# Peptides against a protein of PDB entry 3V4O, part 2

Target 1, 234 residues: chain A of PDB entry 3V4O
Amino acid sequence: DQPLAKDKVALLIGNMNYREHPKLKAPLVDVYELTNLLRQLDFKVVSLLDLTEYEMRNAVDEFLLLLDKGVYGLLYYAGHGYENFGNSFMVPVDAPNPYRSENCLCVQNILKLMQEKETGLNVFLLDMCRKRNDYDDTIPILDALKVTANIVFGYATCQGAEAFEIQHSGLANGIFMKFLKDRLLEDKKITVLLDEVAEDMGKCHLTKGKQALEIRSSLSEKRALTDPIQGTEY

## One batch from the design tools (peptide; made by RFdiffusion4, then SolubleMPNN)

Design b1_p8_1_s4 (from b1_p8_1, 4 letters changed)
Fold by OpenDDE base, seed 1:
Structure b1_p8_1_s4 (fold): chain B 234 residues (1-234), chain A 8 residues (1-8)
Amino acid sequence: as target 1 above (234 residues)
Amino acid sequence: MELQSFAP
């Protein structure tokens, strides 16, 4: 039985021109490529680059307004980030040096808010480092998550590890997106799709021992990004 | 080909 999405909405954020941190290059192309792919999958896509903290929070708020019961929500982030105590933090371009959790957006908080919308699927694709921020020793108190069995995390790298981009002939792509884009349109359960991406990425000699895709999911249904939107024909 | 970390 084919699952249906009430709607499909994606927020893509690529931060690269940081004010107080090293600049990145891959997010520009990665966001662009992912945007085009998700639109082919009939996602409503909002793509934004180089967001300040204020702008990021507003973007997330607007994204959440588009979510409702049965809606597929996808959040993609490419940029600087860190992970403390299992919580992922996206770093705005105007974040200070050093930054702390109060300067950043917590992904798990966004997830909680998505759960409140009773979404049909929550997908997070996080192309950022997952190293601990030693300058932030605070433990965030987060609201308890619901057991919704519809959550998928695709981490570009392992816990405590770094994510990388490849510079080639003036172009730059994140390692994660390099392989994700080749499979994203496949009609497969999202966790299966990501598993295949992980295998593809694992064959890259440049990142062996440095970066590996981590999939964390509780998805109990065969939901795919290719799932039709209710009331539509394909 | 150059590998660049996303680390701050």
Scores: peptide ipSAE 0.347, ipTM 0.887, DockQ to the pose 0.797
Fold by OpenDDE base, seed 4:
Structure b1_p8_1_s4 (fold): chain B 234 residues (1-234), chain A 8 residues (1-8)
Amino acid sequence: as target 1 above (234 residues)
Amino acid sequence: MELQSFAP
């Protein structure tokens, strides 16, 4: 039987113009392209750029309000980030230099809150670096996750590695989005789709040995971004 | 083509 979504909601955040850190370029185009694609998939999409810590937290709160039982939730982030002790931290544009976890948003905390909403699917697409932040020795104590078997992480890069953007003729695109956009509309289980994206990315000579997609999932059902919304004609 | 890291 075809899986159904109660609704489909996405929050896309692209941080580029950092106050105390190097500016990025790719998030602008990447957020735009992903927005258009997800809307074609009948996602309700909120796309935001250059968010402060306060604004990011508010955006996440508003995003969570749209989630409920059976709703597909997708969070995309492009910007600076780091990973400490398996926890992913998104860096707001007003983060200090150096930044610590208290200045950032923890993705796993967001996941915990999404699980409380009893969502049908939780997808995180994180286009950021995953290197350890040596300036933050804090060991986060996170709430335990539930066993919901509906979680998919698409990391633009491997643990401990960096994510890259390609600049050509004044344009910049993230490596992850470059390949993701070609397959995102395919009617496939999201983990299968991302696996194909990983293979496509692996053929890119520019990022050999530098960047590879990592898929981390606990998805026991054949859930796809193309799944129809319950109560709609399909 | 140039690669730019997202690293801070």
Scores: peptide ipSAE 0.350, ipTM 0.888, DockQ to the pose 0.803
Fold by OpenDDE base, seed 5:
Structure b1_p8_1_s4 (fold): chain B 234 residues (1-234), chain A 8 residues (1-8)
Amino acid sequence: as target 1 above (234 residues)
Amino acid sequence: MELQSFAP
């Protein structure tokens, strides 16, 4: 039988106007476009821009409250970030320079909390750089993750690499979103969908050798963002 | 068309 979602909830965060770091442009448009697409997929979408550490933590907490058994959870982040020892850190707009892990939100910690909710699907779309932060020498000790086989990471860029935005005519779009938006509504297993996005990115001359999508997944079921919500008739 | 890095 076709997988069903108990509900579908998404938190979209776009950080642009950093206080002590370079300002970005793409998150504004990217969050907007993704919001519209996910709403077409019947996601309950909370979209937020330029969040402080406090606001980001609150947003994540509120997001987690909406998750429950069988719920599809999607977290999208566009902004500054880094990756240390396989852990992804989202950087709030009020983060100091340099920032450390204590100033940022660890994605893997969020994943752990999502697993505790017994969600049906956990999707992370991270449009951020994945370079090592040399100013942060802390080694995070994370709790062991459960084997839930319902996790999908879409990294906008490769390990240790940078993510980019395209600036054109005053507007900027993230490269990841440029290709993702064309396929997001397709009724396909999310990993298959992302794989096709990866191929599209790979064919683009602009991004060859600069940015490539990385998919990290443990998804044992054919779950798609288009999966219907249980008990809902359209 | 110009690329801008998300790097901090």
Scores: peptide ipSAE 0.341, ipTM 0.887, DockQ to the pose 0.811
Fold by OpenDDE base, seed 2:
Structure b1_p8_1_s4 (fold): chain B 234 residues (1-234), chain A 8 residues (1-8)
Amino acid sequence: as target 1 above (234 residues)
Amino acid sequence: MELQSFAP
């Protein structure tokens, strides 16, 4: 049987113009490209740029309100970030220098809340660095996740590593989005799709030994971003 | 063409 989505909702966040940290360029184009692709896949897409902590938290809250049983939820983030003890933290544009966990949004906390909605699929695409933040000595105690077998993480880089953007003639694209955009519309299980993106990235001479896609998933069903929405015809 | 890290 073809898996069906109750609905498909995506929140895309691109942070570039940081107040106390280096500015980025790629998130602008990357969010734009991903928005266009996801809309072709009949996602309801909210795309936001340069969010403060307050705005990011509000955006996530509104995103969660759109989720319900069987809904596909996708969160994309491009910007500064870090990973401490397996927890991913997205950095708002107004974060202080140095930033700590209380200044940032924890992705795993968002996942917990998505699970409470009994979503059909939870996809996280994180285009950020995954290096340890030495200025944050907090060990987060997170609630245990439910066993929902519907979770996919696409990390733009490996644990402890950096993500990069390509600068060319005033324009910039993230390495992750450069390859993701070529395959995103394919009707394949999302983990298979990301695996192929990983291989494409691996053939790029620019990033060999510098950046590699990591896929972390617990997905027991053949769910794809191309899955039709229940009650609709395509 | 050059690579720019997302790291601070």
Scores: peptide ipSAE 0.353, ipTM 0.888, DockQ to the pose 0.778

Design b1_p8_2_s1 (from b1_p8_2, 4 letters changed)
Fold by OpenDDE base, seed 2:
Structure b1_p8_2_s1 (fold): chain B 234 residues (1-234), chain A 8 residues (1-8)
Amino acid sequence: as target 1 above (234 residues)
Amino acid sequence: MESLQPFG
């Protein structure tokens, strides 16, 4: 049977204009392109740029309010970030230098809250660096996740590695988005789709040995971003 | 010209 979504909701965050960290360029174009694609897939999309910690937390809270049983939730983030002990942290534009976990948003905490909503699918697309933050010695104790088998992480880079943007005479696009956008509309299981994106990235001479997509998933059903919304005929 | 830059 074709999986159905009760609804499809996406929150896209692109942080570029950091106050105490290097400015980025790619998130602007990447958020724009992804917004257009997800809207074609009938996602309700909220796209936000250059969020402070307060604004990011509010955006996530509002996003969670739109989730319910069977809803597809997608969180995309492009910006500075780090990973400590398997936990991913998104860095707000007003984060201090150095930043710590209390200044950032933990993706795994968001996932926990999404699971409580009994969502049909939880997708995280994280276009950020995954290096260890040596200035943060906190070992977060996270609540145990439920076994929902509906989780997909697409990391733009490997653990401990950096993500890159391509500069084209003033324009910038993230490497991850460059390849993702070409396949995002395909009617395939989301993990299969991301695997193909990974192969495309691997064939590119620019990214060989520099950046590789990592997929981490617990997805027991053939769910796709193209899955129709219940009660809607396509 | 095309160049790669890390997100930092």
Scores: peptide ipSAE 0.223, ipTM 0.836, DockQ to the pose 0.694
Fold by OpenDDE base, seed 5:
Structure b1_p8_2_s1 (fold): chain B 234 residues (1-234), chain A 8 residues (1-8)
Amino acid sequence: as target 1 above (234 residues)
Amino acid sequence: MESLQPFG
Protein backbone atom coordinates (compact mmCIF):
# COMPACT_ATOMS: atom_id res chain seq x y z
CA ASP B 1 0.00 0.00 0.00
CA GLN B 2 1.26 3.44 -0.87
CA PRO B 3 2.24 5.84 1.85
CA LEU B 4 -0.14 8.59 2.83
CA ALA B 5 0.50 12.09 4.02
CA LYS B 6 -1.53 13.51 6.84
CA ASP B 7 -1.11 16.85 5.11
CA LYS B 8 1.36 18.53 2.81
CA VAL B 9 2.80 21.92 3.67
CA ALA B 10 5.45 23.96 1.92
CA LEU B 11 7.27 27.16 2.78
CA LEU B 12 8.96 28.88 -0.12
CA ILE B 13 11.32 31.77 0.49
CA GLY B 14 12.95 33.83 -2.21
CA ASN B 15 15.34 36.59 -1.22
CA MET B 16 16.45 38.99 -3.92
CA ASN B 17 16.58 42.58 -2.80
CA TYR B 18 19.43 42.51 -0.36
CA ARG B 19 20.42 45.69 1.38
CA GLU B 20 24.13 45.09 1.63
CA HIS B 21 24.66 42.26 -0.84
CA PRO B 22 24.25 41.80 -4.58
CA LYS B 23 20.67 41.71 -5.72
CA LEU B 24 19.30 38.57 -7.32
CA LYS B 25 16.56 38.00 -9.89
CA ALA B 26 15.85 34.29 -10.18
CA PRO B 27 14.09 33.78 -6.84
CA LEU B 28 11.05 35.73 -8.01
CA VAL B 29 10.28 33.48 -10.95
CA ASP B 30 11.47 30.32 -9.25
CA VAL B 31 9.24 30.79 -6.23
CA TYR B 32 6.31 31.55 -8.48
CA GLU B 33 6.78 28.48 -10.65
CA LEU B 34 7.39 26.18 -7.72
CA THR B 35 4.31 27.54 -5.97
CA ASN B 36 2.11 26.66 -8.90
CA LEU B 37 3.55 23.19 -9.17
CA LEU B 38 3.28 22.37 -5.50
CA ARG B 39 -0.30 23.57 -5.44
CA GLN B 40 -1.05 21.10 -8.21
CA LEU B 41 0.32 18.49 -5.85
CA ASP B 42 -2.14 19.63 -3.18
CA PHE B 43 0.46 21.26 -1.02
CA LYS B 44 -0.55 24.10 1.20
CA VAL B 45 1.98 26.63 0.03
CA VAL B 46 3.17 29.79 1.69
CA SER B 47 5.38 31.79 -0.63
CA LEU B 48 7.30 34.78 0.62
CA LEU B 49 9.81 37.15 -0.94
CA ASP B 50 12.52 39.42 0.43
CA LEU B 51 12.33 38.52 4.07
CA THR B 52 14.24 40.19 6.85
CA GLU B 53 15.75 38.08 9.58
CA TYR B 54 12.75 38.75 11.77
CA GLU B 55 10.30 37.87 9.01
CA MET B 56 12.18 34.72 8.07
CA ARG B 57 12.20 33.48 11.62
CA ASN B 58 8.50 34.19 11.93
CA ALA B 59 7.77 32.42 8.67
CA VAL B 60 9.66 29.36 9.81
CA ASP B 61 7.85 29.40 13.14
CA GLU B 62 4.49 29.57 11.41
CA PHE B 63 5.54 26.81 9.06
CA LEU B 64 6.49 24.60 11.98
CA LEU B 65 3.09 25.16 13.55
CA LEU B 66 1.52 23.54 10.50
CA LEU B 67 3.63 20.43 10.87
CA ASP B 68 2.50 17.41 12.82
CA LYS B 69 2.78 13.66 12.82
CA GLY B 70 2.73 12.33 9.30
CA VAL B 71 2.72 15.72 7.61
CA TYR B 72 4.94 16.28 4.62
CA GLY B 73 7.03 19.39 5.07
CA LEU B 74 8.91 21.06 2.26
CA LEU B 75 11.18 24.06 2.66
CA TYR B 76 12.47 25.79 -0.43
CA TYR B 77 14.93 28.63 -0.27
CA ALA B 78 16.41 30.70 -3.04
CA GLY B 79 18.85 33.44 -2.17
CA HIS B 80 22.25 34.12 -0.72
CA GLY B 81 23.63 31.50 1.57
CA TYR B 82 26.71 29.78 2.84
CA GLU B 83 27.78 26.55 4.44
CA ASN B 84 30.14 26.22 7.38
CA PHE B 85 31.06 22.88 8.87
CA GLY B 86 28.20 21.12 7.15
CA ASN B 87 25.61 23.62 8.32
CA SER B 88 23.61 25.58 5.79
CA PHE B 89 22.75 29.19 6.47
CA MET B 90 20.05 31.17 4.69
CA VAL B 91 20.79 34.88 4.47
CA PRO B 92 18.00 37.40 5.13
CA VAL B 93 17.78 40.53 3.01
CA ASP B 94 18.75 42.76 5.91
CA ALA B 95 21.85 40.79 6.81
CA PRO B 96 24.94 42.89 7.37
CA ASN B 97 28.09 42.72 5.32
CA PRO B 98 29.76 40.55 6.25
CA TYR B 99 27.03 38.37 7.64
CA ARG B 100 27.52 35.82 10.37
CA SER B 101 25.57 32.88 11.70
CA GLU B 102 23.78 35.05 14.22
CA ASN B 103 22.32 37.02 11.32
CA CYS B 104 21.18 33.96 9.40
CA LEU B 105 18.88 30.99 9.70
CA CYS B 106 20.47 27.59 10.12
CA VAL B 107 18.71 24.91 8.10
CA GLN B 108 19.84 22.11 10.37
CA ASN B 109 18.20 23.82 13.31
CA ILE B 110 14.97 23.91 11.35
CA LEU B 111 15.37 20.22 10.59
CA LYS B 112 15.73 19.48 14.27
CA LEU B 113 12.50 21.25 14.99
CA MET B 114 10.76 19.45 12.14
CA GLN B 115 11.87 16.12 13.56
CA GLU B 116 10.25 17.01 16.84
CA LYS B 117 6.96 17.30 14.97
CA GLU B 118 7.21 13.67 13.85
CA THR B 119 6.67 14.61 10.23
CA GLY B 120 6.20 11.99 7.58
CA LEU B 121 8.67 13.59 5.21
CA ASN B 122 11.12 16.47 5.40
CA VAL B 123 12.29 17.92 2.12
CA PHE B 124 14.76 20.76 1.83
CA LEU B 125 15.41 22.34 -1.53
CA LEU B 126 18.22 24.83 -1.13
CA ASP B 127 19.01 27.03 -4.08
CA MET B 128 21.93 28.95 -2.67
CA CYS B 129 25.68 28.96 -2.71
CA ARG B 130 27.51 26.63 -0.40
CA LYS B 131 30.81 28.42 -0.07
CA ARG B 132 32.42 28.78 3.28
CA ASN B 133 31.99 32.13 4.96
CA ASP B 134 35.43 33.03 6.22
CA TYR B 135 34.04 35.94 8.18
CA ASP B 136 32.11 33.54 10.36
CA ASP B 137 34.38 31.50 12.56
CA THR B 138 31.59 30.31 14.81
CA ILE B 139 31.59 26.59 15.34
CA PRO B 140 27.97 25.59 15.67
CA ILE B 141 27.13 23.17 18.41
CA LEU B 142 24.09 21.33 17.20
CA ASP B 143 22.13 18.77 19.07
CA ALA B 144 22.22 15.31 17.64
CA LEU B 145 19.49 14.70 15.12
CA LYS B 146 17.04 11.90 15.59
CA VAL B 147 17.14 8.94 13.28
CA THR B 148 13.86 9.43 11.46
CA ALA B 149 14.82 8.16 8.01
CA ASN B 150 12.54 10.68 6.32
CA ILE B 151 14.92 13.46 5.30
CA VAL B 152 15.82 14.62 1.82
CA PHE B 153 18.13 17.48 0.94
CA GLY B 154 18.34 18.77 -2.57
CA TYR B 155 21.24 21.17 -2.83
CA ALA B 156 21.31 23.17 -6.01
CA THR B 157 25.09 22.91 -5.95
CA CYS B 158 27.81 20.80 -4.42
CA GLN B 159 29.79 21.55 -1.30
CA GLY B 160 31.96 24.61 -1.52
CA ALA B 161 30.45 25.59 -4.84
CA GLU B 162 28.21 28.32 -6.15
CA ALA B 163 24.67 28.16 -7.39
CA PHE B 164 23.83 30.19 -10.45
CA GLU B 165 20.97 31.94 -12.09
CA ILE B 166 20.54 32.28 -15.82
CA GLN B 167 19.79 35.73 -17.09
CA HIS B 168 17.73 35.71 -20.22
CA SER B 169 15.98 38.75 -21.65
CA GLY B 170 15.64 40.46 -18.31
CA LEU B 171 14.26 37.40 -16.58
CA ALA B 172 16.40 35.08 -14.54
CA ASN B 173 15.83 31.52 -13.46
CA GLY B 174 17.88 29.41 -11.19
CA ILE B 175 19.46 26.49 -12.95
CA PHE B 176 18.14 24.14 -10.32
CA MET B 177 14.55 25.23 -10.85
CA LYS B 178 14.93 25.07 -14.61
CA PHE B 179 15.29 21.33 -14.41
CA LEU B 180 13.29 20.62 -11.27
CA LYS B 181 10.10 22.08 -12.70
CA ASP B 182 10.07 19.57 -15.55
CA ARG B 183 9.94 16.57 -13.24
CA LEU B 184 8.36 17.79 -10.03
CA LEU B 185 4.91 16.42 -10.86
CA GLU B 186 6.16 12.91 -11.57
CA ASP B 187 4.91 10.15 -9.32
CA LYS B 188 8.28 8.93 -8.15
CA LYS B 189 10.13 8.57 -4.91
CA ILE B 190 11.49 12.01 -4.19
CA THR B 191 15.10 10.85 -4.18
CA VAL B 192 14.62 9.16 -7.54
CA LEU B 193 13.02 12.28 -8.90
CA LEU B 194 15.90 14.43 -7.73
CA ASP B 195 18.39 11.97 -9.14
CA GLU B 196 16.79 12.37 -12.53
CA VAL B 197 16.92 16.13 -12.14
CA ALA B 198 20.59 15.80 -11.36
CA GLU B 199 21.13 13.90 -14.57
CA ASP B 200 19.22 16.48 -16.57
CA MET B 201 21.27 19.25 -15.02
CA GLY B 202 24.42 17.35 -15.80
CA LYS B 203 23.60 17.46 -19.47
CA CYS B 204 23.54 21.23 -19.44
CA HIS B 205 26.71 22.43 -21.07
CA LEU B 206 26.39 25.81 -19.42
CA THR B 207 26.84 24.50 -15.91
CA LYS B 208 29.00 21.48 -16.56
CA GLY B 209 31.82 21.59 -14.08
CA LYS B 210 30.33 24.60 -12.33
CA GLN B 211 27.14 23.47 -10.68
CA ALA B 212 25.93 20.01 -9.80
CA LEU B 213 22.93 18.91 -7.81
CA GLU B 214 23.74 17.15 -4.56
CA ILE B 215 21.25 14.82 -2.98
CA ARG B 216 21.60 13.96 0.66
CA SER B 217 18.96 11.67 2.02
CA SER B 218 17.96 9.24 4.68
CA LEU B 219 14.67 8.04 3.29
CA SER B 220 13.69 4.48 4.09
CA GLU B 221 10.24 4.61 2.53
CA LYS B 222 9.01 5.21 -0.98
CA ARG B 223 7.60 8.66 -0.42
CA ALA B 224 6.72 11.01 -3.22
CA LEU B 225 5.44 14.54 -3.43
CA THR B 226 2.48 13.05 -5.28
CA ASP B 227 1.46 10.93 -2.30
CA PRO B 228 -2.20 11.47 -1.50
CA ILE B 229 -3.37 13.17 1.63
CA GLN B 230 -5.09 10.89 4.08
CA GLY B 231 -8.84 11.24 4.04
CA THR B 232 -8.88 13.13 0.80
CA GLU B 233 -10.73 11.76 -2.17
CA TYR B 234 -9.88 13.00 -5.60
CA MET A 1 23.62 34.12 -25.08
CA GLU A 2 22.90 32.91 -21.59
CA SER A 3 24.96 34.33 -18.76
CA LEU A 4 25.49 32.85 -15.34
CA GLN A 5 25.43 34.84 -12.16
CA PRO A 6 26.21 33.31 -8.80
CA PHE A 7 23.77 33.49 -5.93
CA GLY A 8 26.59 34.09 -3.46
Scores: peptide ipSAE 0.228, ipTM 0.836, DockQ to the pose 0.770
Fold by OpenDDE base, seed 3:
Structure b1_p8_2_s1 (fold): chain B 234 residues (1-234), chain A 8 residues (1-8)
Amino acid sequence: as target 1 above (234 residues)
Amino acid sequence: MESLQPFG
């Protein structure tokens, strides 16, 4: 029987014009391309650029309000970030230099809140660096996650590594999005889809030994981004 | 020519 989504909601955040950190270029195009693709998949998509901490927190809150039992939730982030003790932190554009966890949004905290909504699927696509932030010694005490078996993380890069954008005379694109966009519309289990993206990315000579897609999942059902919305027949 | 720039 075909899995159904109660609804499909995505929040896409691209931070590039940082006040106290190097500016980025890829998030602009990457958010745009992903927005277009997810809309073709009948996602309700909110796409935002250059969010302050306050704006990011508000965006996440509004996103969570759209989640409910059986809803597919997708969070995409492109921008500066770091990973401490297995926790991923998204950096707002107004973050100080150096930034700390208190200045950033913890992805795992968002996941916890999504689990409380009893979502049908939780997908995180994180196009950010995963290096340790040596300026932040805070050990976050996070609430234990529930066992929901509906979680998929697509990390643009490996633990402790950097994510990259391709710079050329024109608009820059992230390496992750370059390959993701070619497969995102495929009717496949999301983990299978991402695995194929990982293979495609692995063929890129520019990032060999520097960037590789990491998939972390607990997905016990064959859930795909192409799954139809309940009550709608196509 | 293409070059890589890190996000962090």
Scores: peptide ipSAE 0.227, ipTM 0.835, DockQ to the pose 0.782
Fold by OpenDDE base, seed 1:
Structure b1_p8_2_s1 (fold): chain B 234 residues (1-234), chain A 8 residues (1-8)
Amino acid sequence: as target 1 above (234 residues)
Amino acid sequence: MESLQPFG
């Protein structure tokens, strides 16, 4: 039985022109490429670059408004980030130096809100570092997540590790996106797809021993990004 | 030439 999506919605955020932190290059191209691919998969895609904290929060709020029962939600983020106590924090471009949790957006909080929408699938693709922020000792108190068995995290790197962009002849891509883009359109369960991406990334000598894709999933159904939207013909 | 830059 082919799973169906009520709708498919994606929010893509690429932060690169930071005010108080090193500037990045890859998010520009990565967001663009991913946007085009997801649109080919009939996602409704909102792509935004260089968001302040205020703008990021607004973007997430608007994204959540598009989610409903059975909707596939995908959040992609490329930029600075950190992970404390298993919680992922996306860093806005206007974040202070050093940044703290109150300056950032917690991915797990977004996940909770997505669960409340009774989404059919929740996919997070996080192209950011996952090193601990030593300047933030705050332990976030998060509400317990529901057991929805529809969550997929694709971390560009391992826990406690850094994610990298590669620059070659003026072009820059994140390592994660470099490999993801080659497989994203495949009609496969999303976790299987990401596993293949992980294998491809593992062959990259530049990041060998430095960056490896981590997949965290509770997905109990064979759901793919290619799943058709209910009521549509392809 | 290839260069790696960490995402923060």
Scores: peptide ipSAE 0.226, ipTM 0.840, DockQ to the pose 0.771

Design b1_p8_2_s2 (from b1_p8_2, 3 letters changed)
Fold by OpenDDE base, seed 3:
Structure b1_p8_2_s2 (fold): chain B 234 residues (1-234), chain A 8 residues (1-8)
Amino acid sequence: as target 1 above (234 residues)
Amino acid sequence: MESLQAFG
């Protein structure tokens, strides 16, 4: 009764060198370290940095082509972002200031497309701010999602709050990845794993009262990132 | 000295 993945595919995007917004540092290291960890878990990983809107949309399209029935899909994003009316928007490096929804990629739209692929598991790890964008008054008209009970969101911060990286002269992780990387290889249900990461992050003195991990899931099966791929020997 | 940069 061990859950099996038909395949495991991940798209990792780290945006740092924004043209019209503050530059970031952590996404470089975070994407690199997460890539290494996910490959140890036998994920097929595509890792990309500093994507324009056009490049991000193409990357998502290519990612979706790799998804099929029973495939585990994981999308990781580190960069600027915002959340309006429960919809998460990833900001490309060439986004204008201020940016609007038409300049960004909506995560919930990607989720809808993943559901159409009949994936076995959909994991979103979003290391971005979730503050309201006051310059965007667009209310997205989204089709209702299907009831697939295979969805996990790991938000680096709470709704309406900010996600942070540590600023210094050297390279360092964002707060979320700092704790995620220590537990990612554990053989646990993905929601349990993230809950433990949340507890670890909650002990960080730098972000007390500023940043807390939020887990939002509808996962009816004990699925883990360590689940074996169907037809493989372990 | 450590400081934080927001992703937004």
Scores: peptide ipSAE 0.256, ipTM 0.845, DockQ to the pose 0.860
Fold by OpenDDE base, seed 5:
Order: structure tokens, then sequence, then C-alpha cells
Structure b1_p8_2_s2 (fold): chain B 234 residues (1-234), chain A 8 residues (1-8)
């Protein structure tokens, strides 16, 4: 039988108006467009912009409250970020310069908490840089993850690299969302969908050799964002 | 060529 989601919940965060860091533009449009697409997929979507550390932590807490056994959880982040020792850190708008891990939200910690909810699917779409933060030499000690085989990471860029937006006078998508939005509604396994996005993005001459989509997953079942919600009829 | 801004 086709896999069913108990529910589908998404938290979208776009940070652009940083206090101590360069301002961004794409997160505004990207969050908006992704919101509309995910709602077409019957996701319950919470979309937030320009969150402080306090607000981001609260948003994640509220997001976790919506998760339960069999629920599909999707976290999208667009903004400044970094990756140290395999851990991804989302940077709040009020982060100091330089920022450290204590000022940021660790994605892997969120994943750990999502696993405790026994979710049916955990999808992370991270439109942020993955370069090392040289001002942060702390090595986080994380609790061991459970083996749930339901995790998918879509990194807008590869390890150690940067993610980009195109500079326009007006509003425009980031590179990742530019291609993701064209395929998001397809009824395909999420890893297959992202693989196709990766190929599409690979055709972009602007980011060749600079940005490439990386997919990291342990998804052992054919789960799609189009999967129906249990108890509903389409 | 269009300019890029990094998310970092």
Amino acid sequence: as target 1 above (234 residues)
Amino acid sequence: MESLQAFG
C-alpha cells in the first residue's frame, strides 16, 4: 500500500535582515513561494521571517509540538549559516559578529528532537552556506541519533561551499529555490525529486564550480511530499 | 555576468 502520513507539517524560516551581517533578499521570495507550493501539497505551513535567536528557538519548539508518530516534518531554512564538524548551524538575525554555536541553532539537535516524536519522515531543506566558521572552535557533543531510516537532507550547496542568491534590484529566488519550485509538486520519492533538482541546478552556469546540491538520506521507504494524509480522501 | 551573494 502507498505510504500514508498521519499529518504533514512544515516550518519555513527566512532570515534576511541581519543586524550585524550582510542583508539578504532571496529568503523573502523563497519562503513565500515554498509556502504556496507546500500548501498545495496539504502541508500545514508556518512561515516566519527575520527571527531572533529567541524567536527561532520558540518556532522550533512550536514546530516540534505539531509532530507526532507518523507525521511528515519538513524544515526549510534560508539565511546565513555555517557547518562545523558535520553540524549545520542556522544564524538568527540578531547573532553577533562573529557568531558562535551558542548564538545559533544546530540542525542536528533539531533532528534528534524530531526523532523522539517518531515522525514518519524528516526533511531538511537548508539554503545556507556550509563553510566552516573559523571563529567557532567548539566541538559540539551530540546525543546519538536513532536509526529511523526516514531522514532526508537537501543542502543547497555541498560541504565546505557557499550557497548563493542572484543579485537583482528587485526580488528574486535563490539558486536552490529557483529549481526546487519547478519540481516540488511531482509525485516522486523525495530523494528522487531532489536528485532531479540537483541535475537542473547543475545546468546553471552562474554556480558551476561554486554551488551544487547535496542529498544526504537514509530513507528506506518510498516517501513523497505528495503522500496523502491518513483519513483524508483526495 | 550577474553577481552572486553568499548565504554565509
Scores: peptide ipSAE 0.255, ipTM 0.846, DockQ to the pose 0.836
Fold by OpenDDE base, seed 1:
Structure b1_p8_2_s2 (fold): chain B 234 residues (1-234), chain A 8 residues (1-8)
Amino acid sequence: as target 1 above (234 residues)
Amino acid sequence: MESLQAFG
């Protein structure tokens, strides 16, 4: 049986022009390329760059409004970030230095809200560092997640590690997107697809021992980004 | 030699 999506919606955020933190380059290209790929997969894609905290929160709110029962939701983020106590925090461009959780968007909170929408699939692609932020010792109390068995995290790097871009004068992908883009259109279960990306990335000598893709999933169905939208031809 | 910039 072919799984069907009621709809497919993606929010892509690339933050690079930080006010109080080192500027990045890869998110520009990565968001652009991912946008084009996801649109080929019939995703409704909202792509935004260099968002302030206020703008990021608004973007997430609008994204959530597009989600409903059976909808595939995909959130991609490229930019500065950190992970405290298993919670991933996306850093807005206007975040102070040092930033704290109150200045950032918690991915797990977004996931909780997506679950409330009874989405068919929740995919998070997080191209950010996952190092502990020593300047923030707050422990967010989050509501327990539901057991929906439809969650997939693709972390560009391992827990406690950093994600990287290559320093180029010109335009270039980040390490994660460099390999993801080559496989994203494949008709495969999303976890299988990401596993292949992980293997490809693992062959990159530049990041060997520095960055490795981590997949975290509870996905119990063979759902793919290529799954057709209900009512459409395929 | 290429260098890396961390996303954090």
Scores: peptide ipSAE 0.250, ipTM 0.847, DockQ to the pose 0.854
Fold by OpenDDE base, seed 2:
Structure b1_p8_2_s2 (fold): chain B 234 residues (1-234), chain A 8 residues (1-8)
Amino acid sequence: as target 1 above (234 residues)
Amino acid sequence: MESLQAFG
C-alpha cells in the first residue's frame, strides 16, 4: 500500500566558480540547504561544488553504482546550462567559451542509465537556464527511453527561458530553491509538491514574466521523497 | 530593489 524505497540516494552538484563564464553565488547556499533537507528525509547525499568535466562524469558514475532495483535516485544541479532539442546539458566549471555538447553532461543520457538500474523513482531538479546554445550545432542521437512511469523533472524555468539568482552582496538562494526548500519535507506525491512550489513561485512579483517552474513527469504511483526505506523503522 | 542574474 505505502510505497517503499529500497534505498534513497541523491547527488547534488553546484557549479559557481567558472573559469571562462560568469561566476554564480546561489549554488553554494542552495546545495547546502538541500543537503540538510534530503538528509532529514534519510537520503544518502553526496554534495559536490565546482566540478570539472572529469569530476562531474566521475561523480555521476559513482552515483549510478549506488542505484539498483527499487532505489530512489535524485539528481540536483545548480549552475550554467542549456537545452538543445529537448536535451538538457550541465556545464562544468572548466568548460570552454563557447562550450559544446562534448564539454557538457547530458541529463537524458544519465536518465537512460538510471532506467537500466530499474530504479523505483528518478527525480531531476535542474536549476539552470534552458536557452538554446547557438554555438552548438550538434544534434544528439539518443536511445529511446523505456516506459518506466517513474520519472519526474523539475525545471527551474520554462523551455527556452532563463533561471535566475538574486544578486546582493551576501549569500542568498536562487529563485527555485527559495520556494522549494519551504515544501520539500511535505509528505506528498513529488509532482504535487512541485506543483505547489510552482504556485508559490508564481506569486513572486520579482519573477513574473521572467521565470516559471516546469514539471515534466510520467509518475504513475503516489511516490514521495518522504517514502520510508524498506526494512527500516521510522 | 533586488536584481537577478541568469544561470547562463
Scores: peptide ipSAE 0.252, ipTM 0.847, DockQ to the pose 0.873

